# Peptides against a protein of PDB entry 5JXT: the designs that were tried, part 8

Target 1, 319 residues: chain A of PDB entry 5JXT
Amino acid sequence: SLLPKKEINVYIGMSEMQVKWYQKILEKDIDAVNGAGGKRESKTRLLNIVMQLRKCCNHPYLFEGAEPGPPYTTDEHLIYNAGKMVVLDKLLKRIQKQGSRVLIFSQMSRLLDILEDYCVFRGYKYCRIDGSTAHEDRIAAIDEYNKPGSDKFIFLLTTRAGGLGINLTTADIVILYDSDWNPQADLQAMDRAHRIGQTKQVVVYRFVTDNAIEEKVLERAAQKLRLDQLVIQQGRAQVAAKAAANKDELLSMIQHGAEKVFQTKGAFGTMAEKGSQLDDDDIDAILQAGETRTKELNARYEKLGIDDLQKFTSESAYE

## One batch from the design tools (peptide; made by RFdiffusion4, then SolubleMPNN)

Design b1_p8_6_s4 (from b1_p8_6, 5 letters changed)
Fold by OpenDDE base, seed 1:
Structure b1_p8_6_s4 (fold): chain B 319 residues (1-319), chain A 8 residues (1-8)
Amino acid sequence: as target 1 above (319 residues)
Amino acid sequence: SMVPRYLL
């Protein structure tokens, strides 16, 4: 029988460069961040801030003037300037030593461009599929990855492109580098490895920038997933329609961790203490803490009824 | 590169 997948949220501090860019994003729209726009503030403006903050959590080089250069060259700065890259770099070395193969999913094709340059820089052989990949090239990439004795270690995918029913059961590790607003898109991505034909325990690592908007994106995705489950169980089809965050919810998400970000000089958490000098023990500590926080997050939403899950609960901000 | 690589 297919083994149940193990899912672990990996909570990662921002690099010093990410903190500086996160501050800059908030400062640029400070009136909107403070709610000073009132009824005049557009939902579109708040959604744009959310998207910029999520870009920052992925990599600061997604912004003009963040990458050192010209000349723009691939070097260790591509890793140490993003907390997720520092953790990814250590985790991939461990995964490879274990004889595992890995799918890496992102919402952002430009983040996959960074990951391609990273793969080349580290000498990792990879395949790539995104939303621009032609159908024939997509088949060729899947076949090249899945072939017996394939030398391809990594498959880079956009979450949406990966969701299109493909079989990647020759991988046993899934990294969600970022999360979809729709938890079903991430489940569909995991199901590329976690399906009939898988012979190994599938492990899913979900990267989450700590003390940032991505925690609230994750919480909202967990809330929605639990709501969807309860709606199916109770036959209450009408409840699914409230899926889009309102302005106040978006504002609360933007404000989450913002004060601590403004007070921070340098990097966050393990990125402040160790930076690029993370060792195997630091990775084990991050994974263990992540497993604990994942259980706690799930346990919070499992206790809630449909009516509670329809409310945006800010209660997670006071623990 | 002489131009930024990863801009959306």
Scores: peptide ipSAE 0.546, ipTM 0.954, DockQ to the pose 0.183
Fold by OpenDDE base, seed 2:
Structure b1_p8_6_s4 (fold): chain B 319 residues (1-319), chain A 8 residues (1-8)
Amino acid sequence: as target 1 above (319 residues)
Amino acid sequence: SMVPRYLL
């Protein structure tokens, strides 16, 4: 029988470089961030801010002029300048040592380009599929990854490209490097490894930048997932969740953790204490804390009714 | 060998 998948949110502090870029993004649009634009602030402008903040949470080199150079070289700076890369680099060593194989999903094809450079730098053998990958090349990459005795350790996928019904049950670990606004897209990604033919315990690590926009993306996705489940169970199909965040929801998401980011001169959390020098105990502590917070998050939304789940509770970032 | 960055 297929074992239930274990999902763990991995809460990760920003690097010093991410904090500096996150501050710059907020400062550039400070009037919009403070809600000074009022009713005149376009939903499009707020969505653009959210997208820049999500890029920052993924990797600062997604911005023009962020990468140190010339010369432009792949080195340890690719890792230590992004909290998610620091945790990924340690976690992949464990996964490999366990004889596991891993799917890494992102919303951003340009992040997969960074992950390719990282894979080459670390000597990890990989496959890649994104939204631009031709159908034939997609088949070839899947077949190369799934072949008996494949030496491909990592499969890099965009979440949308990975959602297309493919079987990747030769992997037992899934890393969601970022989250989709639609929790069903991430579930569909997990179900590439968690499917008939899987013989191992599937473990899903969801990376979440702590004290940032990504916590609110995750919360909104969890809320939507629970609402979708309750609507199906109660036969209330007309009570469909608002598919898209409103302006006030987007503003609340942008404001989340912004004050603490402005007050911070360095990195966050374990990234401030250890930087790129995380040991095995630091990773275990991060995973254990993540497992606890994951249970708490699930328990929060499991207790809510349909009417409560339709209300986006903006806890004011100013309480 | 240092790998050139493709994100240029």
Scores: peptide ipSAE 0.074, ipTM 0.478, DockQ to the pose 0.466
Fold by OpenDDE base, seed 3:
Structure b1_p8_6_s4 (fold): chain B 319 residues (1-319), chain A 8 residues (1-8)
Amino acid sequence: as target 1 above (319 residues)
Amino acid sequence: SMVPRYLL
């Protein structure tokens, strides 16, 4: 029988480099961040800020001139400059020792390029599929990964490309390196491993940068998922239309944690205390805290009705 | 060993 999947949000502090770049993104468009544009502010400008902040949460090297060089070389700096990479590096070592196999999903193909460099640097054998991968190459990658006795440990996928009905039940761990605005895209990604033919307990780790835009992306996705469930249950098809964030919602998301980011000179949380020197106990503490916050997040939205779920309320950076 | 990164 297929076991229920476990889903754990993994809340990760920014590295010192991420804090510096996050500050720089906010400062570059401080008038828009402060809401000084009012009704004249373009939704496109706010969406661009959100996209840059999400890139920063994923990896600073997604920005031009962020990577140390020339020469541009893969080394430990690829890991310690991104909080998610520090946690990923420790988790993958544990997952491999357990004899598990892992799917890693991202919204960003350019992040998969960084993860390929990381896989080569650590000696992890991998497969890759993104939006640009030809149909024949997708089939070949899936078949190579699913092969009995395959030495491929990791499958790197863009969430949308991995959502296309493929079966990857030879993996039992799913890492969502980032979240889609549409929670159904992430569910479809998880369902590549969590499907008929799976023999193991599927565990899903959702990486979330703490005190950043990604917490609000996650909250909005959880709210939408609950709304979609209630709309289906109540037969109220008309409610599904409010899929896109408005300007005020985007502004509130951009402002979330911004003050604390400006006050911070180093890294955040466990990344400030330990940096790249996370041990197994630090990882267990992060996972336990994440499991607690995941239960609290779910319990918050389970109690809300349709009318409450239609109101996106985000905390201001000044609340 | 330093692995060269392809510039994006």
Scores: peptide ipSAE 0.045, ipTM 0.496, DockQ to the pose 0.448
Fold by OpenDDE base, seed 5:
Structure b1_p8_6_s4 (fold): chain B 319 residues (1-319), chain A 8 residues (1-8)
Amino acid sequence: as target 1 above (319 residues)
Amino acid sequence: SMVPRYLL
């Protein structure tokens, strides 16, 4: 029988470079961040801020002038300048040592380009598919990954490209490097490994930048998922959760952790304490803390009815 | 490279 998937949110501090770029993004649009634009602030401007903050949470080299150089080289700086890369680098060593194989999903093809360079730098054999990959090349990459005795350790996928009906049950680990605004897209990605034909315990690691916009993206996705489940169970098709965040929700998401980011000199959390020197015990502590926070997050939404979930703004979860 | 990764 297929074992239930284990999902763990992995809460990761920003690197010093990420904090500096996160501050710079907020400062560039400080009037919008402070709500000073009022009714005149465009939803498009807020969505652009959200997109830049999510890019920063993924990797600072997604911005012009962030990468150190010239000369521009692939080296340890590709890892230590992004909190998610520091955790990924340690986690992949553990996954490989366990004889597991891993799917890595992102919303951003430009992040997959960074992950390809990282795979080459570490000597990890990989496959890649995204939205630009031709149909024949997608089949070839899937077949190369799934073949008996495949030496391909990693599959790099955009969540949308990986969602399209493919079987990847030859992997048992799923890393969601970032989250989709639609929790169903992430579920569809997980279900590429967690499907009939899987023989191992599937473990899903969802990377979440701590004290940043990604916590609110995660909360919103969890609210929507619970609402979708309750609507299906109650037959109330009319309660389609408004698919798009309103301006006030976007502003609240942008403001989350912003004050602490402005006050911070250097990196956050374990990234401030250890940086690139994270050991196996630090990773175990991060995973254990993540498992606890994941249970707490799920327990908050399990108690809520449809009417509560429709009114629930992320502010009421800290009383 | 003399070209940053951002421009690739």
Scores: peptide ipSAE 0.470, ipTM 0.941, DockQ to the pose 0.200

Design b1_p8_7_s1 (from b1_p8_7, 6 letters changed)
Fold by OpenDDE base, seed 4:
Structure b1_p8_7_s1 (fold): chain B 319 residues (1-319), chain A 8 residues (1-8)
Amino acid sequence: as target 1 above (319 residues)
Amino acid sequence: MRTPRYLL
């Protein structure tokens, strides 16, 4: 029988470089961040800020002038300048040692380019599929990954490309490097490994930048998922339609953690304490804290009715 | 010289 998947949110502090770039993004549009634009502030401007903050949470080298150089090199700086890369690097070493195989999903093809460079730098054999991958090359990559005795450890996928009905049950670990605004896209990605033909316990690690925009992206995704479940259970198909964040929701998401980011002179959390020198005990502590916070997050939304889940109140996240 | 990642 297929074992239930284990899902763990992995809460990761920003590196010092991420904090500096996160501050710079907020400062560039400080009037919008403070809500001073009033009725004149466009939803498009707030969406652009959200997208820049999400890029920062993924990797600072997604910005012009962030990567050190010239010369531009693939070296340890690719890892230590992004909190998610520091955790990924230690986690992948553990995953490989246990004889597991891993799917890594992102919303950003340009983050997959960074992950390809990282795979080459660490000597990890990989496959890649994104939205630009030709149909024939897609089949070839899937077949190469799934073949008996495949030496391919990692499959890099965009979440949308990975969602298209493919079978990847030869992997037992799923890393969501970032989250889709639609939790169903992430579920469809997980279901590539968590399907008939899987023989192992599937474990899903969802990376979430702590004290940043991504906590609110996660909360919104969890809220939407619970709402979708309740709507299906109650047969109320009409309720599902408010998918797009309003202006005030976007502003609240941008403001989340912004004050603490402005007060911070270094890195956040375990990244401030250990930097790139995380050990196996630090990873166990991060995973255990993540498992606890994941249970708490789920328990919060399980108690809410449809009417509460239709209101994105930032307040319900702190009670 | 390697291409910067923001140009990829």
Scores: peptide ipSAE 0.100, ipTM 0.788, DockQ to the pose 0.219
Fold by OpenDDE base, seed 5:
Structure b1_p8_7_s1 (fold): chain B 319 residues (1-319), chain A 8 residues (1-8)
Amino acid sequence: as target 1 above (319 residues)
Amino acid sequence: MRTPRYLL
């Protein structure tokens, strides 16, 4: 029988460089961040801020002029300048030592470009599929990854391209490097490994930048998933969860952690304490804290009815 | 931005 998947949210502090770029994004649009634009603030401007903050949470080199150079080199700076890369680098060493194989999903093809450079730098053999990958090349990459005795350790995928009904049961670890706004896209991605033909315990690691917009993206995704489940169970097909966040929801998401980001000098959390010098005990502590916070997050939404789940209020999770 | 090495 297929074992149930284990899902763990991995809460990761920003690097010093991410904090500086996160501050710069907020400062550039400070009037919009403070809500001073009121009714005149465009939803498009808020969506653009959200997308820049999500890029910052993924990697600062997604911005022009962020990468140090010339000369432009692939070196340890690619890792230590992004909290998610520091955790990924340690986690992949553990996964490889265990004889596991890993799918890495992102919403951003340009993050996969950074992850390719990382794979080459670490000597990890990989496959890649994104939205631009031709159908024949996609089949060839899947077949090469799934081949008996394949030396391909990592599969790099955009969540939407990797969601297209493919079988990747030769992997047992799934890393969601970022989250889709639609939790069903992430479920479809993890179900590429968690399917008939899987022989191992599938473990899903969802990376979440702590004290940043990604916590609110995660909360919104969990809320939507619970609402979708209750709507199916109650036969209430007409409860269309508003697929798009409103202006006030977007503003609340942008403001989350912003004050603490402005007050912070250097990195956040374990990135401030250890930086790139995270050991195996630090990774175990991050995973244990993540498992606890994942249980707490799920327990908040399990108690909520349909009417409560329709209100995007950060406060409704504590009543 | 980094250019993928397979495009270089």
Scores: peptide ipSAE 0.043, ipTM 0.692, DockQ to the pose 0.151
Fold by OpenDDE base, seed 2:
Structure b1_p8_7_s1 (fold): chain B 319 residues (1-319), chain A 8 residues (1-8)
Amino acid sequence: as target 1 above (319 residues)
Amino acid sequence: MRTPRYLL
């Protein structure tokens, strides 16, 4: 029988470099961030801010002029300049020692380019598929990963490319490096490992930048997933969940954690205390805290009815 | 020389 998948949100502080870039993104559009743009603020402008903030949460080297150089080197700076990379680097060592194999999903092909350089730097054998990968090359990469005795540890995928009905049950760990706005896209990615033919307990680690826009992306995705489930259960086909955030929702998401980011002179949380020097106990603490917050998040939305789930509750941007 | 990731 297929074991239920274990899903854990991994809440990760920003590096000092991410905080500096996150501040710069907010400052560049401060009038929009403060809601001063009023009716003139385009939904497109707010969506652009959201996309820049999500890039920052993934890796600061997604921005022009962010990478230190010349000379441009692949070194420890690739890791310590992004909180998600610091946690990933420790987590992958643990996963490898356990004899597990891992799928890493992102929305951003350019983040996969960073992860390729990281894999080469750490000596991890990998496969890659994204939206640009030809159909034949996708088959070849899947077959190379799935072959008996494959030495490929990591499969790098864009979430959309991973949405193809492929079987990757030779992996038992899934890392969602970022989240889709549509929770079904992430579920479809998980279902590549959590499918008929899986023999291990599938564990899903969802990386979430703490005190940042990604928490609100996750909350909105959880809300939508619960709403979709209730609509199916109640037969209320008329509740077309508006898939697209409105302007006020986008503004609330942009404002979430912004004040604390502006007040911060360094890194956040465990990244401020230990940076790249996270030990195994720090990782266990992060995973345990993440498991607790994941249960709390799920329990929040499980209690809500359809009418409540249709309202984006902007809890005040000041809590 | 490695190409900066933002130019890829």
Scores: peptide ipSAE 0.073, ipTM 0.671, DockQ to the pose 0.198; fails the geometry check
Fold by OpenDDE base, seed 3:
Structure b1_p8_7_s1 (fold): chain B 319 residues (1-319), chain A 8 residues (1-8)
Amino acid sequence: as target 1 above (319 residues)
Amino acid sequence: MRTPRYLL
């Protein structure tokens, strides 16, 4: 029988470089961040800020002038300048020692390019699929990963491209490096490993940048998932949760943790204390804290009815 | 020379 998947949100502090770039993104559009644009503020401008903040949470080298150089190198700076990379680097060493194989999903193909460089730098053998991957190359990558005795440890996928009906049950670990706005896209990604033919306990690690916009992306995704479940259960097909956040929701998401980010002179949390020098005990502490916060998050939304979940999406619509 | 990753 297929074991239930274990899902753990992994809350990760920003590196010092991420804090500096997160501040710079907020400062560049400070009038929009403060809501000073009022009714004249475009939803497109707020969406652009959200996308820049999410890029920062993924890796600062997604921005012009962030990467140190010239010369541009592939070295330890690729890891220590992003909190998610520091945790990923330690977690992958543990996963490999356990004889597990891993799917890594992201929304951003440009983050997969960074992860390819990282895989080469660490000597990890990998496969890649994104939205630009030809059908034949996709088949070849899947077959190369799934073959008996495959030396491919990592599969790099964009969430949407990896969601397309493929079987990757030869992996037992799933890392969601970032989250989709639609929780169903992340579920479809997890279901590439968590499917008929899986023989191991599937574990899903969802990376979430702590004290940043990604906490609000996660909360919104959890709200939507609960609403979708309740709508299906009650047969109320007309409660199509408007998939797109309104302006005030986007503004609230942008403002989340911004004050603490502006007050921060270095890194956040364990990244401030240990930086790139995380040990196995630090990883265990991060995973334990993440498991606790995941249970608390789920328990918050499990108690809400359709009307409560709709009000949380609408109270941001009536001011 | 390698290009910066923001151009990739």
Scores: peptide ipSAE 0.426, ipTM 0.914, DockQ to the pose 0.216

Design b1_p8_7_s2 (from b1_p8_7, 6 letters changed)
Fold by OpenDDE base, seed 5:
Structure b1_p8_7_s2 (fold): chain B 319 residues (1-319), chain A 8 residues (1-8)
Amino acid sequence: as target 1 above (319 residues)
Amino acid sequence: MRIPRYLL
């Protein structure tokens, strides 16, 4: 029988470089961030800020002039300048040592470009699929990954391209490097490994930048998922979850952690304490804290009714 | 923006 998947949110501090770029993004649009634009602030401007903050949470090299050079080299700076890469680098060593195989999903094909350079730098054999991959090349990449005795350790996928009905049950670990605005896209992605034919316990690691916009993206995704479940269970098919965040929701998401980001000199959390020197005990502590916060997040939404789940609850803006 | 080295 298929074992239930284990899902763990992995809360990761920003690197010093991410904090500096996160500050710079907020400062560039400070009037919009402070709500000074009022009713005149465009939803498009707020959506652009959200997308830049999400890029920063993924990797600062997604911005022009962020990567150190010339000379441009692939080296340890690719890892230590992004908190998610520091955790990924340690986690992949553990996953490989366990004889597991891993799917890595992102919303951003340009992050997969960074992950390819990382795979080459670490000597990890990989496959890649994104939204530009031809149908024939997609079949070839899936077959190369799934073949008996495949030397491919990692599959790099965009969440939308990787979600399209494929079987990847030859992997047992799923890393969601970022989250989709639609939690069903992330479910469809993890269900590529968590499907009939899987023989191992599937573990899903969802990376979440701590004290940043990604916590609010996660909360919104969890809220929507619970709402979708209750609507199906109650037969209330007419309760359309609001497909897009409103201006006030976007502003609340942008403001989350912004004050602490402006006050911070250097990195956040375990990235400030250890940086790239994270050991196996530090990773275990991050995973244990993540498992606790995941249970708390789920327990918060399990108590809510449909009417409560239709309101964007900003309650975590005061902690 | 980072240029993927596999394209060079």
Scores: peptide ipSAE 0.059, ipTM 0.695, DockQ to the pose 0.166
Fold by OpenDDE base, seed 1:
Structure b1_p8_7_s2 (fold): chain B 319 residues (1-319), chain A 8 residues (1-8)
Amino acid sequence: as target 1 above (319 residues)
Amino acid sequence: MRIPRYLL
């Protein structure tokens, strides 16, 4: 029988470079961030700020002029300049030593480009699929990954491309490098490994930048998932359609952690203490703290009824 | 030499 999947949110501090870029994003649109725009502020402008903050949480090199150069080198700076990359680098080394194979999902094809450079730099053999990958090339990549004795350790996927019903049960680890606004897209991604034909315990690591916009993206996704479950259980299909984040919700999400980000000189959390020098004990502490916070988050939304869950519902920012 | 991904 298929074992239940284990899901763990991995809460990760920003690097010093991410803090500096997060500050710059907020400062560029400070009037919008402070709510000074009132009725003049467009929902589109707030969605653009949210998108830039999510890019920052993923990697600062997603911005023009962020990468050190010329010359543009592939070196340790690709890792230490993003908190998620520091944790990923240590986690992948552990996963490989365990004889596991890993799917890495992102919303951003440009982040997969950074992850390809990282895979080459570390000597990890990988496959890639995104939205632009031709159908025949997708089949070839899946077959190359799934073949008996495949030397491909990592599969890099955009969450939407990975949602297309493919079987990747030859992987037992799933990393959601970022989250979809629609929790069903992330579930569909997990179900590529957590499917009939899986023989191992599937573990899902969801990366979440701590004290940033991504905590609010996660909270909204958890709330929507609980609402969808209750609507299905109660037969109330008409209730699910009102899921658009309003301007005030978007503003509240943008403001989350912003004051502490402005006051911060350097990195956050374990990134401030250890940076790229994270050891195996630091990773165990991050995973244990993440498991605790994941249980607390789930317990918060499990107690809410439909009427409470309806007050905070969101649109996809990735049309 | 790495091509900067923001230029793509």
Scores: peptide ipSAE 0.068, ipTM 0.689, DockQ to the pose 0.291
Fold by OpenDDE base, seed 2:
Structure b1_p8_7_s2 (fold): chain B 319 residues (1-319), chain A 8 residues (1-8)
Amino acid sequence: as target 1 above (319 residues)
Amino acid sequence: MRIPRYLL
């Protein structure tokens, strides 16, 4: 029988460079961040801020002029300038030693370009597919990854390209480098490894930048997933969950952790204490804390009714 | 777009 998947949110501090870029994004649109734009503030402007903050949480080099150079080199700076890369670099070494194979999903094809440089730099053999990959090239990459005795360790995918009904049960680890606004897109990504033909325990690591907008993206996705489940169970088809965040929800998401980001000099959490020098005990502590917070997050939304799950309130995050 | 360095 297929074992149930284990899902763990991995909460990761920003690097010093991420904090500096996150501050600059907020400062550039400070009037919108402070709600001073009032009714005139466009939903599009708030969505643009959200997208820049999510890019920052993924990697600073997604911004023009962020990468150090000339000369432009592929080196340790590609890792230590992003908290998610520091954790990924340690986690992949552990996964490889265990004889596991890994799917890495992102919403951003430009992040996959960074992950390709990283794979080459570390000597990891990989496959890649994204939204631009031709159908024939997708088949070839899947077949190359799935072949008996494949030396491909990593598969790099955009979450939406991975949503195609492909079988990747030759991998047992899934890393969601970022989250979709639609929790069903991430579930569909997990189901590439967690499917008939899987022989191992599937483990899903969801990377979440701590004290940043990504926590609110995750909370909103968890809320939506629970609401969708309750609507199906209760037969209340009229509760069309408004798929799109309103302006106040977007503003609350942008403001989440912003004050602490402005007060922070340097990196966050374990990234401030150890940076790229994280050991195996630090990774175990991050995974254990993540497992606890994942259970708490799920338990919070499991207790809520349909009417409560329709209200996005910032206050319920502080209890 | 960032071009992967191994393609340069």
Scores: peptide ipSAE 0.053, ipTM 0.666, DockQ to the pose 0.162
Fold by OpenDDE base, seed 3:
Structure b1_p8_7_s2 (fold): chain B 319 residues (1-319), chain A 8 residues (1-8)
Amino acid sequence: as target 1 above (319 residues)
Amino acid sequence: MRIPRYLL
């Protein structure tokens, strides 16, 4: 029988470089961040800020002029300048030692380019699929990963491209490096490993930048998932249609943790204390704290009815 | 030394 998947949100502090770039993004559009644009502020401008903050949470080198160079070289700076990379680097060493194989999903193909450079730098054998991957190359990558005795440890996928019906049950670990706005896209990604033919316990690690916009992306995704479940159970198909964040929701998401980010002179949390020098005990502490916060998050939304979940999405719909 | 692919 297929074992239930274990899902853990892994809350990760920003590196010092991420804090500096996160501050710079907020400062660049400070009037929009402060809501000074009022009814004249475009939803597109707020969405652009959200996209920049999400890029910062993934890796600061997604911005032009962020990477140290010329000369541009792949080295330890690729890891220590992003909190998610520091945790990923330690977690992958553990995953490899236990004889597991891993799917890594992201929304951003440009982050997969960084992860390819990381894989080569660490000597990890990998496959890659994104939205630009030709059909034949996609088949070849899947077959190369799934073959008996495959030496491919990592599969790098964009969440949407990896969600397309493929079987990757030869992996037992899933890392969501970031989250989709639609929780169903992340579920479809997890279900590439968590499917008929899986023989191991599937574990899903969802990376979430702590004290940043990604906490609000996760909360919104959890709200939507609960709403979708309740709508299906109650047969109320019309309720599911308002999936797009409004301006006030986007503004609230942008403002989340911003004050503490402006007050921060270094890194956040364990990244401030240890940076790239995380040990196995630090990883265990991060995973245990994440498991606790995941249970608390789920328990918060499991108690809410349709009307409560709709009010949290509609308190910004009454102007 | 390797040039990052995301810069290419």
Scores: peptide ipSAE 0.025, ipTM 0.647, DockQ to the pose 0.638

